# Peptides against a protein of PDB entry 5K2M, part 91

Target 1, 273 residues: chain A of PDB entry 5K2M
Amino acid sequence: MRIGITYTVLRREEMAIKERAGEFGEVVMLHEDDLLFPGNYDLDVVIIRNVSHFKALYTARLFESEGIPTVNSSRLIFEAGDKLFATLRLAGKVPVPEWKAALSEGGALRVPDSLGYPLVSKPVFGSWGRLLAKVNDRDSLEAVLEHRKWMKNPLYGIHYFQEFVEKPGRDIRSYVIGGEFVGAIYRYSNHWITNTARGGKAEPCSDPEVEELSVKAWEAFGEGALAIDIFESEKGLLVNEVNPNMEFKNAARVTGADMAGKLVEYAVEVAKT

## One batch from the design tools (peptide; made by RFdiffusion4, then SolubleMPNN)

Design b2_p17_1_s2 (from b2_p17_1, 10 letters changed)
Fold by OpenDDE base, seed 4:
Structure b2_p17_1_s2 (fold): chain B 273 residues (1-273), chain A 17 residues (1-17)
Amino acid sequence: as target 1 above (273 residues)
Amino acid sequence: MMEEILKKSEEKRKELE
């Protein structure tokens, strides 16, 4: 078994994946600078760990074009890594925050007529709560829309909004790999954006309802390894988003779950399919 | 309401211990 691992930066996750992959076969580390296509890669599977969503997506698709399966697949990265597309999948299977999409400034200005205020503006791509805005009023909405007009990437012109969900000072991040629930954590923050990468505390989450919901959320996509962000709300549990390029160092540390091992095991299974 | 959510979560945790 020859396992490729693509990466931008060698993080704790990539080191753990490398280490565990070495137990299953030969490991080939592939930095972004090493990736040239077409290429004659002698690999059975590639674990995609590029930091950029788009680089991960294209890397996966490029390996697939060479007949090499990837974890995650380009299909999954595409569907899950776009917040709007992910919402479309999730909304058919699990409770999600109320949402609206608009394709113009004029359309976006009418979103509050349906969602009310406060609402959350999100780019359809991006990580770590980047460019999330809590929009409390019309003035704030106009400001966000104005800023979007001056952003270079045309995807910023896709306007995705959610209702603002009041949370109990935390959210939940769960992990499902190959349809198996691996673990979950609470992420604590006094800020409405909860993110452990921004210094939030993590604690184990042992809740059967979270486990069940996480698996159902994964089933909306039906493949791969996903981190799932869940809100505890007055309406019950809501699946906010999923991440097909998950960070798990904090979750692995806190839960003791073998996230890297489970990911590698799944990759080996994919290689055999 | 938020306190009630936390309380319910704690109760669930205790039931699993």
Scores: peptide ipSAE 0.297, ipTM 0.874, DockQ to the pose 0.013
Fold by OpenDDE base, seed 1:
Structure b2_p17_1_s2 (fold): chain B 273 residues (1-273), chain A 17 residues (1-17)
Amino acid sequence: as target 1 above (273 residues)
Amino acid sequence: MMEEILKKSEEKRKELE
């Protein structure tokens, strides 16, 4: 078994994946600078750990074009890594925050007529809470839309909105790999944007309802390794988003779960299919 | 309302211990 690992930065996650992959076969580390296509890669499977969503997507697709399966697949990265496409998958199987998409400024201005205020404006792509805006009123909505007009990437013209969900100073991040629940954490923040990357405290989450919901959320996609963001709301648990390029250092530390091992095991299974 | 959510979560945790 020859296992490739693509990466941008060698983080603790990539080191752990490398180490565990070594137990199953030969490991080939592939930095982004090493990736040229078409190429003669002698690999049975590739674990995709590129930081950029788009680089991860294209890397996966390029390996697949050479007959090498990837974890995650380009299909999963595409559908899970886009907030709107992910919502479309999730909404059919699990509770999600109320949402609306508009394809023009004129359409976006009508979103409050259905969702009311406050709203959350999200780009369909991006990480770490970038360009998230709490929209409390018409003036704020107009400001967000005005700024979007000056953004060069046409994807910023896709207007995705959610209801503002009041959270109890935390959210939940769970991990499902190959359909198996691996673990979950609470991420604490006093800000309405909860992200452990911004210095939030993480604690283990042991809730059977979270576990069940996480597996159902994964089943909406039906493959791969996903981190799942869940809100605790007055309406119950809501699946906010998923991440097909998960960071798990904090979660692994807090829960003791072998997320790297589970990811490698799944990759080996994919290689054998 | 947020306190009620936290309380329910704590109750669930205690039931699992």
Scores: peptide ipSAE 0.303, ipTM 0.877, DockQ to the pose 0.013
Fold by OpenDDE base, seed 3:
Structure b2_p17_1_s2 (fold): chain B 273 residues (1-273), chain A 17 residues (1-17)
Amino acid sequence: as target 1 above (273 residues)
Amino acid sequence: MMEEILKKSEEKRKELE
């Protein structure tokens, strides 16, 4: 078994994946600078750990074009890594925050007629809460839309909105790999945007409802390894988003779950299929 | 409301221990 691992930065996650992969076969570390296509890669499977969503997507698709399966697949990265496309999958299977999409400024201005205020404006791509805006009124909506008009990337012209969900000072991040629930954590934040990268406290989450909901959310996609972000709301648990390029160092530390091992085991299974 | 959510969550945790 020859296992490739693509990466941008060698983080704790990539080190753990490398170590566990070594127990199953030969490991080939592939930095982004090493990736040229078409190429003659002698690999049975590639674990995709590129930081950029788009680089991860294209890397996966390029390996697949050479007959090498990837974890995650380009299909999963594409559908799960776009907030709107992910919502389209999730909404038919699990509770999600109320949402609207508009394809023009004129359409976007009518979103409050259905969602009301406050609402949240999200770009369809991006991580770490970038360009999230809490929109409290018409003036704020107009300002967000005006700024979007001047952004160079045409994807910023896709307007995705959610209802604002009041949270109890935390959210939940769960992990499902190959359809198996691996673990979950609470992430604490004093801000409406929960960002663990800024020193937020994490605690284990042992809730059978979270486990069940997480598996159902994964089943909306039906493959791969996903981190799932869940809100605790007055309406119950809501699946906010999924991440096909998961960070898990904090979750692994807090829960003791073998996230890296589970990911490698799944990759080995994919290679044998 | 938020306090009740936290309380319910804590109760579920205790039931699993």
Scores: peptide ipSAE 0.303, ipTM 0.878, DockQ to the pose 0.013
Fold by OpenDDE base, seed 2:
Structure b2_p17_1_s2 (fold): chain B 273 residues (1-273), chain A 17 residues (1-17)
Amino acid sequence: as target 1 above (273 residues)
Amino acid sequence: MMEEILKKSEEKRKELE
């Protein structure tokens, strides 16, 4: 078994994945600078750990073009890594926050007519809560839209909005790999954006409803390794988003779950299919 | 309301212990 691992930065996650992969076979670490295509890669599977969503997506697709399966697949990265596309998958299977998408400023200005205020403006791509805006009123909406006009990436012209969900000072991040629930954590923050990458505390989450919902959310995609962000709301549990390029160092530390091992085991299974 | 959510969560945790 030859396992590739693509990466941008050697983080704790990549080190753990490398270590566990070594138990199953030969490990080939592939920094972004090492990746040229087409290439003659002698690999049975590639674990995608590029930081950039787009780099991860294209890297996966390029390996697939060489006949090498990836974890995650380019399809999963594409569908799960885009907040709108992920919402489209999730909405048919699990409860999600109310949302609207608009393709123009004129359309976006009508979103409050449906969802009311406050709203959350999200870019369809990006991580760590980048460019999330709580939109409390018309003036704030206009400001967000004005700023979007000056953003060079055309994807910023895709206006994705959610209802603002009141959370109990935390959210839930769960992990499902190959359809198996691996673990979950609470992420605490005094800010409306709850993310441990921004200095939030993590604690274990042991809730059967979270486990069930997480598996259902994963089933909306039907493959790969996903981190799933869940809100505790007055309406019950809501699946906010999924991440096909998950960080898990905090979750692994807090839960004791072998996230890296589970990911490698799944990759080995993928290689054998 | 938020306190109620936390309370319910804590109750679930206790039931699993």
Scores: peptide ipSAE 0.287, ipTM 0.869, DockQ to the pose 0.013; fails the geometry check

Design b2_p17_1_s3 (from b2_p17_1, 10 letters changed)
Fold by OpenDDE base, seed 2:
Structure b2_p17_1_s3 (fold): chain B 273 residues (1-273), chain A 17 residues (1-17)
Amino acid sequence: as target 1 above (273 residues)
Amino acid sequence: MMEEELRRSLEKLKELE
């Protein structure tokens, strides 16, 4: 078994994946600078750990074009890594926060007619809560829309909005790999954006409802390794988003789950299929 | 801009390790 691991930065996750992959076969670390296509890669599977969503997506697709399966697949990265596309998948299977998409400023200005205020403006791409805006009123909406006009990436012209969900000072991040629930954590924050990448405390989450919902959320995509962000709302559990390029160091530390091992095991299974 | 924000985010992530 020859396992490739693509990466931008060697983080704890990539180190753990490398270590665990070494138990199953030869490991080939592939920094972004090492990637040139078309290429003659002698690999049975590639674990995609590029930090950039788009780099991960294209890297996966490029390896797939060489006949090498990837974890995650380019399909999964594409569908799960875009907040709107992920919502489209999730909404058919699990409860999600109410959402609207608009393709123009004029459309976006009508979103409050459906969602009311407050609402959350999200870019369809991006990590760590970047460019999330809590929009409390018309003036704030106009400001967000005005700023988006001057943003160079055309994807910022895709206006994705979600209802503002009141959370109990935390959210849940669960992990499902190959359809198996691996673990979950609470992420605590005093800010409406709950993200451990911003210094939030993590604690183990042991809730059968979270486990069931997490698996169902994964089934909306039907493959790969996903981190799943779940809100505890007055309406019950809501799946907010999924991440096909998950960080798991905090979750692994807190839960003791071998997330890197589970990811590698799944990649090995994919390689054998 | 995005690369710099990414770099800053990655630096922050390293600090949280």
Scores: peptide ipSAE 0.014, ipTM 0.453, DockQ to the pose 0.062
Fold by OpenDDE base, seed 3:
Structure b2_p17_1_s3 (fold): chain B 273 residues (1-273), chain A 17 residues (1-17)
Amino acid sequence: as target 1 above (273 residues)
Amino acid sequence: MMEEELRRSLEKLKELE
């Protein structure tokens, strides 16, 4: 078994994945600078750990074009890594925050007629709460839309909105790999945007409802390794988003779950299929 | 430009984890 691992930055996650992969076979670390296609890669599977969503997507597709399976697949990265496409998968299987999509400013200005205020404007791509806006009124909506017009990437012209969900000062991040629930954590924040990378406390989450919902959310995609972000709302649990390029350092530390091992085991299974 | 900014942002976030 020859296992490739593509990466941008050697994080704790990539170190753990490398270590665990070494127990199953030969490990080939591939920095982004090492990637040139077409190439003669002698690999049975590639674990995709590129930081950029688009680089991860294209890397996966390029290996697949050479007959090498990837974890995650380019299909999964594409569908799960776009907030709107992910919502389209999730909405048919699990509770999600109310949402609207508009393809023009004129359409976007009508979103409050359905969602009301406050609402949240999200770009369809990006991580770490970048360009999230809580929109409280018409003036704020107009300002967000005006700024979007001047953004260079045409994807900023795709207007995705959610209802604003009041959270109890935390959210839940769960992990499902190959259809198996691996673990979950609470992420605490005093800000409406919860991000553990900004010094938020993490605690173990042991809730059978979270486990069941997380597996159902994964089943909406039906493959791969996903981190799942869940809100605790007055309406119950809501699946907010999924991440096909999961960070799990804090979750592994807090829960003791072998996330890296589970990811490698799944990659080995994919290689044998 | 965006990739380098993303890299720098992620490196900074990694230092905070």
Scores: peptide ipSAE 0.013, ipTM 0.464, DockQ to the pose 0.068
Fold by OpenDDE base, seed 5:
Structure b2_p17_1_s3 (fold): chain B 273 residues (1-273), chain A 17 residues (1-17)
Amino acid sequence: as target 1 above (273 residues)
Amino acid sequence: MMEEELRRSLEKLKELE
């Protein structure tokens, strides 16, 4: 078994994946600078750990074009890594925050007629709460839309909105790999954007409802390794988003779950399929 | 300047989840 690992930065996750992969076969570390296509890669599977969503997506597709399966697949990265496309998958299977999408400024200005205020503006791509805006009123909505006009990436012209969910000073991040629930954490923050990347404390989450919901959310995609962000709301649990480029060092530390091992085991299974 | 900013960015990336 020859296992490739593509990466941008050697983080704690990549180090753990490398270590665990070494127990299953030969490990080939592939920094982004090492990647040229078409290539003659002698690999049975590639674990995709590129930081950039787009680099991860294209890297996965390029390996797949050479007959080498990837974890995650380019399909999963594409579907799960776009917040709107992910919502389309999730909405049919699990509770999600109320949402609207608009393809023009004129459409976006009508979103409050359905969602009311406050609402949340999200780009369809990005991580760590980047370019999330809590929109409290019409003036704020107009300001967000005005700024979007001057952003160079055309994807900023895709207007995705959610209801503002009042959270109990925390959210939940769960992990599902190959359809198996691996673990979950609470992320505590006094900010409406709850993210451990912003200094939030993590604690173990042991809730059967979270486990069941997380598996159902994964089943909306049907493959791969996903981190799942869940809100505790007055309406119950809501699946906010999923991440096909999961970070898990804090979750692994807090829960004791072998997330790196589970990811490698799944990659080995994919290689044998 | 660019190297130090890159270093800081890389350090932040290593700390993120």
Scores: peptide ipSAE 0.013, ipTM 0.442, DockQ to the pose 0.084
Fold by OpenDDE base, seed 1:
Structure b2_p17_1_s3 (fold): chain B 273 residues (1-273), chain A 17 residues (1-17)
Amino acid sequence: as target 1 above (273 residues)
Amino acid sequence: MMEEELRRSLEKLKELE
């Protein structure tokens, strides 16, 4: 078996995936600069580890066009990597924060009539809490919308809002691969944006409710490897978002879970179908 | 091989910053 691994940066995750993939077959590392299509790739499966959501999406689709399956699939990357599309999937299966989408400034200005304040404004794409805004009032909403008018990417004209969820100084990130719960961590932060990329401490999370909810969240998509962000709220556990291009170095370190191995095992399974 | 991969990765990282 020949396993491709596409990547932008050789991170700890990619190194671990490479190492574990070597136990199952021949590994072909493919930096973004090495990718040209159409191409003659002799691969049974490709693990997609491109940093950019869009690069990952298009890379997956391009390999699929050559008849080579990918982990994650372009379908999963597309649906899970867009916060609004992910919400649409999740909302049918699991509790999610209350949300609204508006397609114009005029529509966006009416969102508080339904959700009230405070709100969270999110771009439908992006990572590391970029362009997240806590919107406490009308003036703040108007400011966010004004700034969006000057953003060049038309996707910034898609206005996605959530209720502001009060969290206990942490959130949960769980990992589900091929429908199997692999592990979860707490991410601690004094800021309302909890992200380990912003210096948050990670600790193991062992909660059967988290495990069950994580699997159900994965089932909303029905394939692949997902990191799942869960909030602890007064209403109970809420699935906030999913990530089809998960970082797991901290989670693997803290939990001891073999996330790289599980990802490779799933890729091998996909290659055999 | 790994050294070249690392080099490429670092170069790409600089472009993303």
Scores: peptide ipSAE 0.009, ipTM 0.431, DockQ to the pose 0.701

Design b2_p17_1_s4 (from b2_p17_1, 13 letters changed)
Fold by OpenDDE base, seed 3:
Structure b2_p17_1_s4 (fold): chain B 273 residues (1-273), chain A 17 residues (1-17)
Amino acid sequence: as target 1 above (273 residues)
Amino acid sequence: MEKKEIEESKKKAELLK
């Protein structure tokens, strides 16, 4: 078994994956600078750990074009890494925040007629709550739309909105790998955008409802390794988003779950298929 | 975050159940 690991930055996650992969076979670390295609890669599977969503997507697709399976697959990265495409999968299987998509400014201006105020404007791509806006009124909506017109990437012209969910000062992040629930954490934050990267605390989440919902959310995609972001609301648990390029350092530390081992085990299973 | 803020968040979350 020869296991590739693609990466941008050697984080604690990539170090843990490398260490665990070494127990199953030969490990080939591949920095982004080492990735030239077409290439002659002697690998049975590649674990994709590129930081950029688009670099991860293209890296996965390039290895797949050479007959090498990837974890995650380019299909999963594409569908789960876009907030709108992920919502389309999730909404058929699990409760999600109420959402609207508009393809023009004129369409976007009518979103409050359905969602009301406050609403949340999201780009379809991006991490760490970048370009999330809480839109409280018409003037704020017009300002967000005006700014989007001048953004160079055409994907900013895809207007994705959600209802504003009043969170109890925390959210939940769960992890499902190969259909198995691996663990979950609460992420505490004083900001309406909860992220542990902004100095939030993590605590273990042991809730059977979270476990069941997390597995159902994974089943909407049916493959790979996903981090799942869940909101606690007056309507119950809502699946907000999924991440096909998960950070798990804080979750592994807090829960004691072998997330790196589970990811490698799944990659070895994919290589044998 | 202070311990008090976490405890307040836990209480708010329990009220949603």
Scores: peptide ipSAE 0.541, ipTM 0.942, DockQ to the pose 0.017
Fold by OpenDDE base, seed 1:
Structure b2_p17_1_s4 (fold): chain B 273 residues (1-273), chain A 17 residues (1-17)
Amino acid sequence: as target 1 above (273 residues)
Amino acid sequence: MEKKEIEESKKKAELLK
């Protein structure tokens, strides 16, 4: 068994994955600078840990073109890493926040007729709450749309909106790998954007409803390793988004779950399939 | 969520200021 690990930055997650992978076979660390295609890679599976969504997506697809399976697959990265495509999968299986997509400024200006105010503007791609806006009124909506018009990436012209969910100063992040629930945490924040990467506190979450909902959310995709972001709303639990390129340092520390081991075990199973 | 749990969670979040 030869296990590749692609990475941008050697984080605690990548170190833990490397260590656990060494118990199953030979480990080949592949920095982004080492990746040239087409190539002759002697690998049974590749664990994708590139920081960039697009770099992860293309890296996975490039290895798959060489006949090497990846965790996660390029398909999963594509569908789960796009907020709109992820919503399309999730909405058929689990409760999600109310959402609208618009393909023009004129379409986007009609979104409040359906969702009301306040609403949340999201880019379809991106991490760490980048370019999230709470839109309280028409003036704020017009400002967001005007700014998007000057952004060079055409994906900023895809207007994705959600209802604003009032949260109890926290959200939930759960982890499901190969269909198995691995653990969950509460992420506390003094801001409406809850993200532990921005100084939020993590605590263990032990809730059977969260576990069941997390597995159902994973089943909407049916493969791979996902972090799942869940809101506690007045309507009950809502699956907000999923992440096919999960950070788990805080979750592993807080829960004691061997998330790196579970990821490697799943990658070894994929290699044998 | 119970009202009490919501209030406790909000208080925990406020302590992060």
Scores: peptide ipSAE 0.318, ipTM 0.872, DockQ to the pose 0.017
Fold by OpenDDE base, seed 2:
Structure b2_p17_1_s4 (fold): chain B 273 residues (1-273), chain A 17 residues (1-17)
Amino acid sequence: as target 1 above (273 residues)
Amino acid sequence: MEKKEIEESKKKAELLK
């Protein structure tokens, strides 16, 4: 078996995936600079680890066009990596924060009529809390909308809002791979954005409700490896978002879970189907 | 979440300042 691993940066996760993949077969590391399509890739499966959502999406789709399955699939990356599309999947299966989408400034200005204030403005794409805004009032909403109007990417014209969820100074990040719960952590932060890639304290989360909810959230997509972001709210657990391009170094370290191994095992299963 | 758990979690978050 030949396992491809696509990557932008050789992180601790990619090193761990490479190491574990070596136990199952030949490993082919594929930096973004090595990827030309159409190509002649002799691979049974490709693990997608490109940092960019769009690069990951297109890389997966390109390998799939060569008849090579990917983990994650381009379908999963597409559906899970867009916050609005992910919300559409999740909302039918699990509790989610209240949300509104608007396709114009005039529509966005009416979002508070439904959700009230405070709001969270999110771009539909992007990671690490980039361009998240807590919108406390009308003036702040107008400012966010004005700024988005001058952003070059047309996807910034998709106005996605959530209710502001009061969190207990933490959130939960869980991991589900192939439908199996692998582990979860609490991520502590003194900021309302807990999903900071920078140095937050992580602790193990051992909550059966989190496990059950995480699996249900994964079932909304029905394939692949997902990190699940869960909020502890006054109304219970809410699935905020999912990530089809998960970072797991902190979670693996804190929980002791073999997340890299589980990802590789799943990729091996996908290669055999 | 219980009030106590919320308070404990908030305290842990405050220690990250």
Scores: peptide ipSAE 0.292, ipTM 0.865, DockQ to the pose 0.017
Fold by OpenDDE base, seed 5:
Structure b2_p17_1_s4 (fold): chain B 273 residues (1-273), chain A 17 residues (1-17)
Amino acid sequence: as target 1 above (273 residues)
Amino acid sequence: MEKKEIEESKKKAELLK
């Protein structure tokens, strides 16, 4: 078996994946600079670890065009990596924060009539809480919308909003790979954005409700490896978003879960199908 | 979530200041 690993930066995750993949076969590390298509890649599967969502998506689709399966698939990266498309999948299976989408400024200005204030403005793409805005009033909404007009990427014209969920100074990140719950962490933060990439502390989360909800959230997509962000709200657990380009170094360290091994095992299974 | 667990979680978050 020959296992490709595409990457932008050799992080702790990519090192761990490489190490574990070596137990199953030959490992071919492919930096973004090594990728040229069409190409004759002699690989049974490719683990996609590109940092950019779009680079990951296109890399996956390019390998799939050569008949090489990827983990994650381009389908999963596309569906899960867009917050709105992910919400559409999730909303049919699990509790999600109340949300609205608008395709114009005039539509977006009516969102508070349904969600009220405060609300959260999100871009449909992006990581680490970039361009998240807590919108407390009309003036703040107008300001966010005005700023979006001057942003060059047309995807910023897709207006995705959620209710503001009051959190107990933390959120949950769980990991589901191939339909198996692998582990979860609490992410503590004094900021309403609880992402550990912004200096949050991680602790292990052992909650059967989180495990069950995480598996159900994964089943909304039905394939691959997902990190799942869950809020503890007054309404109960809410699935906020999923990430098909997961970072797991903090979760693996805190839980002791073999996230890299589980990802490789799943990739080996995908290669055999 | 129990009130006590919420309070403990908020307190843990405050210690990160």
Scores: peptide ipSAE 0.320, ipTM 0.875, DockQ to the pose 0.017

